Peptides against a protein of PDB entry 5CWW. Designs and how they scored, part 31

Target 1, 194 residues: chain A of PDB entry 5CWW
Amino acid sequence: VPKLQGPFDFDLNPEDEQDDEVELKDIYVIGEKPRVADLMRGEEEELEMMKEDQHNGLSLNIICLLSTSGQVKICLDIDGVEAQWLPPRSKNKRLFAPPPEPPSLLTFQTFDTLKPAEVTPDGWPMFSEDATSPYSFYVTHPAGITYISLTPWVFRLESELQSDSEAGTEFRIDLLAKGQGSERDRIFTQTRTQ

## One batch from the design tools (peptide; aimed at target 1 S59 L106 D174 A177)

Design b2_p22_2 (made by RFdiffusion4)
Pose (drawn by RFdiffusion4):
Formats: structure tokens, sequence, C-alpha cells
Structure b2_p22_2 (pose): chain A 174 residues (1-35, 56-194), chain P 22 residues (1-22)
């Protein structure tokens, strides 16, 4: 039985989130690829409101177990800092009028790319993609350049990143 | 700003990866 890791702290998490934004209904994870795509796990979170949150696993989740009984507790040991994810982007997929209080939006994988996926909700369906943005970040991680890292990263963070388009809307039908 | 903080975090990651290669 491995150690339960969490609750993960969302670095740069949006402040003043509403109840239907904090409440989660689905989770979709795009695993890191071997060193084609991003060498990081991408953790996608779907709220009741239809809000989607894209998080990056900067620290890297790895194998962990609780300590053996052989280990003696040390008083001057530092408290274990909680695990962390980097909140890259957060965006709505539903208008306020489309949000149902007990709605169950769902993730679905795209057959052609793991960096594209769908959100399904009684209000409609939405296509989402993280490309090419995830490729641009990977290229910078593999950069052969001596310098310019902070400069290039600033442009990438200013980039709009993921793209999202509604493909279907259900009208007056719950 | 939030964007500057994000950029800083990503830059730290890139620097760390470059150091690993060295």
Amino acid sequence: VPKLQGPFDFDLNPEDEQDDEVELKDIYVIGEKPRNGLSLNIICLLSTSGQVKICLDIDGVEAQWLPPRSKNKRLFAPPPEPPSLLTFQTFDTLKPAEVTPDGWPMFSEDATSPYSFYVTHPAGITYISLTPWVFRLESELQSDSEAGTEFRIDLLAKGQGSERDRIFTQTRTQ
Amino acid sequence: SRTEKLAKKLAELVKKRKEERE
C-alpha cells in the first residue's frame, strides 16, 4: 500500500472561488511522456460549475510509502510540507445561466491526441486542447540555448495556452 | 503579477533541467 499523497496544494490557485468552483466532479490526467509531448503530468480538474483547471506537476509525483516502524520520530524534524501542483490556467466552459446546482460534467479523451479532450454537460459539449502550448514548454525544457530562458518562458506564460471551443449546445432541454 | 509568478516558476523548472543535463 503506497502512501496517500495529498491533499495537493494548488499553487497560484484562483482566489475567492465559489462553492460550485471548488467542488470537483471529474479528474483527467495526462501522464508525462518519456524523453511525443510534455515531460510533465498534467492534472485537469472539472468543477460542478463546469470550470476547468489545468495544473502542472512541477515537483513530480513519485513512489512513496509511509515510514517503517524502525524509524524513530525526531522532535526537531521539520513538518512535512504538503504536496503541490502548479495551477497554469483556469477557465469556465459554461455560462452562469447554464450551471445546474447538482450537475455532473464529465471529461472524455480525444482519440487522436492525449493533449486534447472533451467536457460533456447537459448544457452542451466543449472541445479543449493544450497543443501546441505543451510542445512549446517541452521544447524550452529541452532547450540547447545557453541563455534567454526567463525571457522565452515569460512569452510562453503570456501565451493564451490552451484553446477551447463549444461544438454543441442543448436548448431548453434538461 | 500572477503571470510573472508563473513565469518565474516555469523558469526555475527549465533551469533545473539544464543543470541536470550538465

Design b2_p22_2_s1 (made by RFdiffusion4, then SolubleMPNN; from b2_p22_2 with E4D E12D K16R E19R)
Fold by OpenDDE base, seed 4:
Structure b2_p22_2_s1 (fold): chain B 194 residues (1-194), chain A 22 residues (1-22)
Amino acid sequence: as target 1 above (194 residues)
Amino acid sequence: SRTDKLAKKLADLVKRRKRERE
């Protein structure tokens, strides 16, 4: 049985955002790329195919959160939270180790997909995948559809994570953090037929 | 700034990951 994980601590949440104020409606998870070591445990043939697919995704899990208001929060799993299974009910009452510190998610970016006038109390924004890229997705709402792509910064971040040199890393990371981050484009807006 | 903190945390992550590969 999969272990229920959470709550997660959100590091670097917007200062104006109290965690309790955001009603989450949907979650979209982008799993980390397989580690080369984990790939090496597979058949050698699978390794060659994955090397050619240059879409070397991020070696971090990405957790996208969507609020009822259409706010998207892009979080990075910096701790490497792995899927945990409930230990078999072995009767050994392992001493109540203090609950491990809840894993932290690093809030990379927060943005709205809806205009204030489009937000409704009964709104139901949802994530949907982009079949062409694991790092792109859509937020659908009755008011419209927003395309989101993480590819611009994901690529850069992964490049730094995989680099053998520290030369210029801090500078490039600073540029990444200060950059526009994710691509966001409203691809459809529902015209209220009066 | 928040972005400076983010940059620092990301840089620390990168450094950590590099050390883990050595």
Scores: peptide ipSAE 0.625, ipTM 0.951, DockQ to the pose 0.791
OpenDDE base, seeds 1, 2, 3, 5: peptide ipSAE 0.623, 0.624, 0.623, 0.624; ipTM 0.951, 0.951, 0.950, 0.951

Design b2_p22_2_s2 (made by RFdiffusion4, then SolubleMPNN; from b2_p22_2 with E4D K5L E22K)
Fold by OpenDDE base, seed 1:
Structure b2_p22_2_s2 (fold): chain B 194 residues (1-194), chain A 22 residues (1-22)
Amino acid sequence: as target 1 above (194 residues)
Amino acid sequence: SRTDLLAKKLAELVKKRKEERK
């Protein structure tokens, strides 16, 4: 049985967000690029497919959270939360290890996809994938559809994660953090039939 | 600022990941 993971601690959560104020309705997870070492254990056929799809993915899991109001949070899994399986009930009363510290997520970016006037009690936003890119997705709502792409920063972050040199890393990371972040584009808006 | 703190956290993450690979 998969272990339910959580609660998550959100690092750099906006100060004004009380945990009780944001009702989450959907979650979209972008899995980390498999490590080359893990690729060596796969079947040869999977290795060939992964060589061609060398889309330089991020070596971190990305967790996107969507609220009822259309707020998106982009979070990075900094602890490398792997799917944990419940250990088999070994009868030995293992001393309850102190509850493991909840895994931390780093909130990279928070933004809205809906205008306040577009938020309705019955209109729930949902994530949907972009078949053309693993780091792009859509937020769909009755009021409209928003395209989101993480590509402007994901590849830069991965470059830093994979670099052998520490020279200039802090500077480039600073630029990354101060940058525009994710691309957002409203591709469709439902016209209110008067 | 939040962005400064984000930069710091990301830098720490990068450092940690590099150390884990040595």
Scores: peptide ipSAE 0.613, ipTM 0.950, DockQ to the pose 0.770
OpenDDE base, seeds 2, 3, 4, 5: peptide ipSAE 0.612, 0.612, 0.612, 0.612; ipTM 0.950, 0.950, 0.950, 0.950

Design b2_p22_2_s3 (made by RFdiffusion4, then SolubleMPNN; from b2_p22_2, 7 letters changed)
Fold by OpenDDE base, seed 5:
Structure b2_p22_2_s3 (fold): chain B 194 residues (1-194), chain A 22 residues (1-22)
Amino acid sequence: as target 1 above (194 residues)
Amino acid sequence: SRTDELAKRLAELVRRRQEERR
């Protein structure tokens, strides 16, 4: 039986964000690209197709959260949350190990997709995937559609995660953290017909 | 700052991943 996971703690939430004020409407998960070694147990044909795409993936799960206000929060699963199964009912009274600390997500970036005047209490923003890229997606709202791409920083972060050299890593990571580099473009705006 | 802490956390992650590959 699958174990219910959560709640998750959010590390480095914006200081101005009260946890109780953000009503979430949707979640979009970008799964980590499987390590080539983990795929070697699978069908060889899927491995070849994934090798060509491997250069552009992140070896971390990305959790995107969308609020009623059109706020997008990009979180990184730095701990590597895997699907857990309920332990078999082994009757052995193992000493109550303290419950494992809830997994934490690292809040990488937060940004808005709506203007303040477009925010409505009954708003229903939704994520939708981009079929052309696993690291691009859309936020749809009655007010408009916003394209989002994580590709600029995903590539840079993965390059550091795969680097064998510590030289300049701290500096490049500092630039990545400051720039955060997600592309955001409003591709459609609904004109209110008066 | 938040960005400094983010950079620190990411640097720690990178270090951990480098150690796991060695």
Scores: peptide ipSAE 0.615, ipTM 0.950, DockQ to the pose 0.801
OpenDDE base, seeds 1, 2, 3, 4: peptide ipSAE 0.614, 0.613, 0.612, 0.614; ipTM 0.950, 0.950, 0.949, 0.950

Design b2_p22_2_s4 (made by RFdiffusion4, then SolubleMPNN; from b2_p22_2 with T3V K5E E19K)
Fold by OpenDDE base, seed 4:
Structure b2_p22_2_s4 (fold): chain B 194 residues (1-194), chain A 22 residues (1-22)
Amino acid sequence: as target 1 above (194 residues)
Amino acid sequence: SRVEELAKKLAELVKKRKKERE
């Protein structure tokens, strides 16, 4: 049986946002690219084929959270949370291991997809995938549809993660953090025909 | 600033991952 994971601690949440104040509506998870070392030979070939596809995925899980207000929070799984299975109910290993520290998610970016006037109490924003890119998705709401792409910074971050050189890394990371280069485009707005 | 802290954490992550590959 899959183990339910969480709760997650959110690191670097915006100061103005108490976690308790954000009602989550949806979650969108972008899984990390498989580690070559963890891939069986058949999967290595697939990975090599995927490597040729310029979209080298991020070696981190990305967890996107969507609030009822249309707020998107992009979080990075820095701890590398893997799918856990419930240990078989073998009676004896009450390993009173101290509860593992709850996994932390690093809040990379938070932004709104809705204007304040578009937010309704009965609003139901939802994530939907982009079939063309694992790092792009849509937020759909009755008021409109917003396209989001993480590709620009994902690529840069992965490049740093995979780089053998430390030269310029700090500078590039600083730029990445400052830029938070997620693309966000409202592709559709529902005109309320009065 | 939050951004500076983010940068720091990302840099630490990068360093950590590099060390794990060595």
Scores: peptide ipSAE 0.600, ipTM 0.946, DockQ to the pose 0.786
OpenDDE base, seeds 1, 2, 3, 5: peptide ipSAE 0.598, 0.599, 0.598, 0.599; ipTM 0.946, 0.946, 0.946, 0.946

Design b2_p22_3 (made by RFdiffusion4)
Pose (drawn by RFdiffusion4):
Structure b2_p22_3 (pose): chain A 174 residues (1-35, 56-194), chain P 22 residues (1-22)
Amino acid sequence: VPKLQGPFDFDLNPEDEQDDEVELKDIYVIGEKPRNGLSLNIICLLSTSGQVKICLDIDGVEAQWLPPRSKNKRLFAPPPEPPSLLTFQTFDTLKPAEVTPDGWPMFSEDATSPYSFYVTHPAGITYISLTPWVFRLESELQSDSEAGTEFRIDLLAKGQGSERDRIFTQTRTQ
Amino acid sequence: SRTEKLAEKLAELAKKRKEERE
């Protein structure tokens, strides 16, 4: 039985989130690829409101177990800092009028690319893609350049990143 | 800003990966 890791602290998490934004209904994880795609796990979170949050696993989740009984507890040991994810982007997929209090939006994988996926909700369906943004970040991580890292990263963070488009809307039908 | 902080975090990661290659 491996150690339960969490609750993960969302670095740069949006402040003043509403109840239907904090409440989660689905989770979709794009695993890191071997060193074609991003060498990081991408953790996608779907709220009741239809809000989608794209998080990056900067620290890297790895194998962990609780300590053996052989280990003696040390008083002057530092408290274990909680695990962390980097909140890259957060965006709505539903208008306020489309949000149902007890709605169950769902993630779906795209057959052609793991960096594209769908959100399904009684209000409609939405296509989402993280490309090419995830490729640009991976290229910088593999960069052969001696300098310019902070400069290039700033442009990438200023980039709009993921793209999202509604493909279907259900009208006056719950 | 939030964007600047995000950029710093990503830059740290990129620098860390470069150091690993060295």

Design b2_p22_3_s1 (made by RFdiffusion4, then SolubleMPNN; from b2_p22_3, 6 letters changed)
Fold by OpenDDE base, seed 2:
Structure b2_p22_3_s1 (fold): chain B 194 residues (1-194), chain A 22 residues (1-22)
Amino acid sequence: as target 1 above (194 residues)
Amino acid sequence: SRTEQLAKKLAELAERRREERR
């Protein structure tokens, strides 16, 4: 039986966001792609199949959170949250292992998809995938549809994670952290029929 | 700043990944 994971602790959450005030409506998970180094340790056949699948992914899980207000939070799984299974009910009640430390997610970016006037108490924003890109998705709300792409920074971050050189890494990461370069485009807005 | 802390954590991750490949 899969173990329910969570709650997650959010590292570097914006100071102004009281965690208790954000009602989450949806979650979108982008699974990590295998690291090149891990692929090199695999069988050659698996390596060939994965080479055809453009290794253009991030070697981190990305957790996208969507609030009722249309706020999107992009979180990175830095520590590598593994799927946990409930231990088989072996009769030996081994000592309650201290509850594992709650998994932490690194808050990379937070942004809104709705204008304040579009936010409704009964709002139900939802994620949907982009079939053309694993790192692009849509936020659908009655007020409109927003396209989001993580591609501008995902490749750059992965390049830094795969780099064998320390030279310039800090500088490039600083630029990445400052820019956060996710694309956000409102592709549809519902006209209020007054 | 939050951004500086973010950059630091990402840099630490990059270093860790580099060390794992050595």
Scores: peptide ipSAE 0.643, ipTM 0.956, DockQ to the pose 0.805
OpenDDE base, seeds 1, 3, 4, 5: peptide ipSAE 0.642, 0.642, 0.641, 0.641; ipTM 0.956, 0.955, 0.956, 0.956

Design b2_p22_3_s2 (made by RFdiffusion4, then SolubleMPNN; from b2_p22_3 with K5E E8K K15E E22K)
Fold by OpenDDE base, seed 1:
Structure b2_p22_3_s2 (fold): chain B 194 residues (1-194), chain A 22 residues (1-22)
Amino acid sequence: as target 1 above (194 residues)
Amino acid sequence: SRTEELAKKLAELAEKRKEERK
């Protein structure tokens, strides 16, 4: 039985967000692509296909959270939270290990997909995938549809994570953190029938 | 700032990954 993981602690959450104020309605997970080192155990044919794909993914899980208000949080799983399975009921009263520290997610970016006037109490924003890109998705709300792409920074971040060069890494990461260049485009807006 | 801390954490991750590959 899969162990229910959580609650997650959100590191670098915006200071102004009271935990009680953000009602989460949906979650979208972009799984990490396997690291080159993990590929060495695969069959040679899978290795060739993965070499081409290695340039096209992040070696971190991305957790996207969506609130009732249409706020999106982009979080990174830095700790590499693996799916934990409940240990088989071994009868030995293993001393309850202190509850593991809740896994922390790093809040990379937070942004809104709705204008304040578009937020409704009955509004139910939802994520949907983009079949053309693993790092792009849509937020659908009765007021409209927003396209989101993480591609502007995902590949840059991965390049830094895979780089053997120490020179300039800190500087480039600083630029990345400041830029937070997720694309966000409203592709459809529902016209209020007067 | 939040951004500076974010950059720091990402940089630490990058260094950790480099060390894991040596």
Scores: peptide ipSAE 0.602, ipTM 0.947, DockQ to the pose 0.828
OpenDDE base, seeds 2, 3, 4, 5: peptide ipSAE 0.603, 0.601, 0.602, 0.601; ipTM 0.947, 0.947, 0.947, 0.947; seed 2 fails the geometry check

Design b2_p22_3_s3 (made by RFdiffusion4, then SolubleMPNN; from b2_p22_3, 8 letters changed)
Fold by OpenDDE base, seed 1:
Structure b2_p22_3_s3 (fold): chain B 194 residues (1-194), chain A 22 residues (1-22)
Amino acid sequence: as target 1 above (194 residues)
Amino acid sequence: SRTDLLAKKLAELVKREREKRE
């Protein structure tokens, strides 16, 4: 049985955002790129396809959160939360182990996909995948559809994560943090039938 | 600023990942 994980601690959550104020409606998870070691267990054909794509993935899981208001929160799994299975019912559960520290997510970016006038109480925004890119997705709401792409900063962040040189890292990370660089484009807007 | 703190956290992350490869 898969272990239900949580609660998560959100590091660098906006100061004005109380956890109780944001009603989450959907979650979209972008898994980390497969490790080379995991690739070796796959079929040779899958290995070749993955080698070409290995250059384009992030070595961290990305967790996207969507609120009723159309707010998107992009979080990075900095602790490397893996799918955990419930430990076998070993009788010797040390009942007194301190509760493990909740895993932390790093809030990378928060932005809105809806204008205030488009937010409705019954409006349920939802994530949907982009088949053309693992780091792109859509937010669908009755008011419109927004395309989101994380590719610009994902590439840069992965480059830093894989770099063996410390030279210039601090500078590039600073630029990354300031720019963030997620693409956001409203591709469809529902016309109000007058 | 939040941005400065984000940069710091990302830098720490990068450092940690480098240390794992050594």
Scores: peptide ipSAE 0.608, ipTM 0.948, DockQ to the pose 0.766
OpenDDE base, seeds 2, 3, 4, 5: peptide ipSAE 0.608, 0.607, 0.608, 0.607; ipTM 0.948, 0.948, 0.948, 0.948

Design b2_p22_3_s4 (made by RFdiffusion4, then SolubleMPNN; from b2_p22_3 with E8Q K18R E22K)
Fold by OpenDDE base, seed 5:
Structure b2_p22_3_s4 (fold): chain B 194 residues (1-194), chain A 22 residues (1-22)
Amino acid sequence: as target 1 above (194 residues)
Amino acid sequence: SRTEKLAQKLAELAKKRREERK
């Protein structure tokens, strides 16, 4: 039986965000691209096709969270949350190993898609995919539609994760963490018909 | 700062990944 995973703990939440104050409305998951090392264990033919595609993804799951206020939180699965199965009910009273610590997600970035005046109590923001890119998506709300792209940083981060050299990695990661660089573009705004 | 901690965690991950490939 699959084990229900969660709740997740969020690491490095913004200091001003009390987790209890953010009502989540939607979740968008971008699955990790297989690592080259993991691909090398597969059939050689899949390896050639993936070599061209290997430059086009992050070897981490990305979990995007959307609040009622239109806040987007981009989280990274650093630990690699795998599907867990319930252990078979063996009758032996094995000492209750302390429940494994809940998996943690690393909060990479937070940003708003709505202006304060656009936030409504009954607003229902939703994620929708971009068919042209796995690392781009839309946030739809009655007030408008926002395009989001993670491409400005996702490939740079993957390059650091795949690099065999430590030279300059810390500096480039520092720049990445400071800049983050997700693209955000309001493509549609609903005009209130007065 | 939060960003420094973020950078540190990502750097540690990058290091871990390099070590796994050796």
Scores: peptide ipSAE 0.640, ipTM 0.956, DockQ to the pose 0.805
OpenDDE base, seeds 1, 2, 3, 4: peptide ipSAE 0.640, 0.641, 0.639, 0.640; ipTM 0.956, 0.956, 0.955, 0.956; seed 2 fails the geometry check

Design b2_p22_4 (made by RFdiffusion4)
Pose (drawn by RFdiffusion4):
Structure b2_p22_4 (pose): chain A 174 residues (1-35, 56-194), chain P 22 residues (1-22)
Amino acid sequence: VPKLQGPFDFDLNPEDEQDDEVELKDIYVIGEKPRNGLSLNIICLLSTSGQVKICLDIDGVEAQWLPPRSKNKRLFAPPPEPPSLLTFQTFDTLKPAEVTPDGWPMFSEDATSPYSFYVTHPAGITYISLTPWVFRLESELQSDSEAGTEFRIDLLAKGQGSERDRIFTQTRTQ
Amino acid sequence: SEERRKKLAKKLAELVKKRKEE
C-alpha cells in the first residue's frame, strides 16, 4: 500500500473561488511522456460549475510509502510540507445561466491526441486542447540555448495557452 | 493578473533551470 499523497496544495490557485468552483466532479490526468509531448503530468480538474483547471506537476509525483516502524520520530524534524501542483490556467466552460447546482460535467479523452479532451454537460459539449502550448514548454525544457530562459518563459506564460471551443449547445432541455 | 503571470513565469523558469543543471 503506497502512501496517500495529498491533499495537494494548488500553487497560484485562484482566490475567492465559489462553492461550485471548489467542488470537483471529475479529474483527467495526462501523464508525462518519456524523454511525443510534455515531460510533465498535467492534472485537469472539472468543477460542478463547469470550471476547468489545468495544473502542472512541477515537483513530480513519485513512489512513496509511509515510514517503517524501525524509524524513530525526531522532535526537531521539520513538518512535512504538503505536496504541490502548479495552477497554470483556470477557465469556465459554462455561462452562469447554464450552471446547474447538482450538475455532473464529465471529461472525455480525444482519440487523436492525449493533449486534447472534451467536457460534456447537460448544457453542452466543449472541445479543449493544450497544444501547441505544451510542445512549446517541452522545447524550452529541452532547450540547447545557454541563455534567454527567463525571457522565453515569460512569453510562454503570456501566451494564451490552451484553446477551447463549444461544439454543441442544448437549448431549453435539461 | 500581471503579478500572477510573472510569478507563474518565474516558477516555470525555475523548472527549466533545474532541468538544465541535470

Design b2_p22_4_s1 (made by RFdiffusion4, then SolubleMPNN; from b2_p22_4 with R5L K10E K18R E21A)
Fold by OpenDDE base, seed 4:
Structure b2_p22_4_s1 (fold): chain B 194 residues (1-194), chain A 22 residues (1-22)
Amino acid sequence: as target 1 above (194 residues)
Amino acid sequence: SEERLKKLAEKLAELVKRRKAE
């Protein structure tokens, strides 16, 4: 039986966000791609395919959270949370291991997809995938559809994670963090039929 | 905030360093 994981602690949440204030409506997870270094020799074909795929995926899970207000939070799984299975009901001693520290998610970016006037109490924003890119998705709401792409920073971050050189890493990471972050484009706005 | 972004950069840099050491 799969174990439900969570709650997650959020690191570097926006100062103005109390965790309790954000009602989540949807979650979109982008699973990590295996690191090249983790690929064994027997996976050379997969390695070659990964090399050919110009879009080497991020070696981190990305968790996107969507609130009722259309706020998107992009989080990085820095702890490498793996799928956990419930241990078989073997009689073994619940080692009262101190509750493992809840896994932390690093809040990379938070942004709104809706204008304040578009937010409705009964609004139901949802994620939908982009079949053309694993790092792009849509947020759909009755007021409109917003395209989101993580590609502007994901590739750069992965490049740093895979780089053998430490030279300039700090500088490039600083630029990445201070950059525009994710691409956002409102591709559709519902015209209020008066 | 600028401070948050600085902290973000630091955490990302730490992550990168950790991954390279592995």
Scores: peptide ipSAE 0.595, ipTM 0.942, DockQ to the pose 0.817
OpenDDE base, seeds 1, 2, 3, 5: peptide ipSAE 0.594, 0.595, 0.593, 0.590; ipTM 0.942, 0.941, 0.941, 0.940

Design b2_p22_4_s2 (made by RFdiffusion4, then SolubleMPNN; from b2_p22_4, 6 letters changed)
Fold by OpenDDE base, seed 2:
Structure b2_p22_4_s2 (fold): chain B 194 residues (1-194), chain A 22 residues (1-22)
Amino acid sequence: as target 1 above (194 residues)
Amino acid sequence: SEERQKLLAQKLAELVERRKAE
């Protein structure tokens, strides 16, 4: 039986966000790509096919959260939350294991997909995948559709995660933190026929 | 905020270092 995981701690959650204020409507998870090192244990042929795909992926899970207001929160699974199964009811529950620290998500970026005037109490934004890219998706709302792509910073972050060199890492990470570089484009806006 | 950006950079740096140590 799968173990129910959570709650997650949101590291670097915007200070102004009262935990109670953000009503989440949808969650979109982008699974991590396997690390090259993990693939090296497999057959060489699978390695070559995966090399092209690996260069375009992130070795971290990304969790996107969508609020009723159309706010998107991009979180990184820095702890590597794995699917946990309920331990078989073995008698020796070490009762005293401190509860594992709740897994932390690093809030990488937060942005809005709706204008304030487009936010309605009855609004229900939803995520949908982009078949052309695992790191791109859409936010659909009655007011419009927004395309989002994480590809620009995903590539840069993965490059740092895979780099053997420390040279320039601090600088590049600082740039990532200052300008995350997610693409956001409103591809459709519902015209209110007044 | 600039403070948040600095903290984010630190967290990312820690992540990178951890990954390199694995």
Scores: peptide ipSAE 0.591, ipTM 0.939, DockQ to the pose 0.779
OpenDDE base, seeds 1, 3, 4, 5: peptide ipSAE 0.589, 0.589, 0.590, 0.591; ipTM 0.939, 0.939, 0.939, 0.939

Design b2_p22_4_s3 (made by RFdiffusion4, then SolubleMPNN; from b2_p22_4 with R5Q K7L K17E K18R E21A)
Fold by OpenDDE base, seed 2:
Structure b2_p22_4_s3 (fold): chain B 194 residues (1-194), chain A 22 residues (1-22)
Amino acid sequence: as target 1 above (194 residues)
Amino acid sequence: SEERQKLLAKKLAELVERRKAE
């Protein structure tokens, strides 16, 4: 039986966000790509096919959260949350194991997909995948559709995660933190026929 | 905020270092 995981701690959650204020409507998870080192244990042929795909992926899970207001929160699974199964009811429950620290998500970026005037109490934004890229998706709302792509910073972050060199890492990470680099484009806006 | 950005950079750096140590 799968173990229910959570709650997650949101590291670097915006200070102004009262935990109670953000009503989440949808969650979009982008699974991590396997590390090259893990793939090296497999057959060489699978390695070559995966190399092209690996260069375009992140070795971290990404969790996107969508609020009623159309706010998107991009979180990184820094702890590497794995699917946990309920331990078989073995009698020796070490009762005293401190509850494992709740897994932490690093809030990488937060942004809005709706203008304040577009936010309605009855609004229900939803995520949908982009078939052309695992790191791109859409936010659909009655007011419009927003395209989001994480590809620019995902590539850069993965490059740092895979780099053997420490040279320039600090500088590049600073740029990531400042720019964050997600693409956001409103591809459709519903015209209110007044 | 600039403070948040600095903290984010720090957390990302820690992540990178941890991953390199694995």
Scores: peptide ipSAE 0.587, ipTM 0.938, DockQ to the pose 0.778
OpenDDE base, seeds 1, 3, 4, 5: peptide ipSAE 0.585, 0.585, 0.585, 0.587; ipTM 0.938, 0.938, 0.938, 0.938; seed 5 fails the geometry check

Design b2_p22_4_s4 (made by RFdiffusion4, then SolubleMPNN; from b2_p22_4 with R5K K6E K18R E21A)
Fold by OpenDDE base, seed 2:
Structure b2_p22_4_s4 (fold): chain B 194 residues (1-194), chain A 22 residues (1-22)
Amino acid sequence: as target 1 above (194 residues)
Amino acid sequence: SEERKEKLAKKLAELVKRRKAE
């Protein structure tokens, strides 16, 4: 039986965000790409096909959260949350094992896809995938459609994760963190014909 | 905030360091 995981701790959640204020409407998960080292255990032919795809992936799960107000939160699975199965009811559950620390998600970025005037009580923003890129997606809402791409920072982050040298890593990570982060583009706006 | 970005940078750097040690 799969173990129910959560709640997750959101590391670096916006300070002004009260836990009760953000009603989540949707979730979009981008699974991690396998590490080259893990692929080396497989057949060489699968390695070549994945090499091209590997250059464009992140070795971390990304969890995107969408609120009813159209707020998007991009989180990184820094702990490597794996699917856990309930251990067979072995009688010797050490009752006193401190509950494992809840898995943490690192909040990379938070942003809005809707203007305040576009937020409605009956609004229902939703994620949808971009077939052209695993690291791009859309947020659809009656008021409009927003394109989001994580590619600007995902590639850079992965480059650091895969680098053999620590030289310059801190500097590049600093630039990444201080940058604009994800690309956002409102590709469609519903004109209210009044 | 800039402070948050600094904290983010630190956390990401720690993550990178951890992954390289594995």
Scores: peptide ipSAE 0.614, ipTM 0.946, DockQ to the pose 0.783
OpenDDE base, seeds 1, 3, 4, 5: peptide ipSAE 0.611, 0.611, 0.613, 0.613; ipTM 0.945, 0.945, 0.946, 0.946

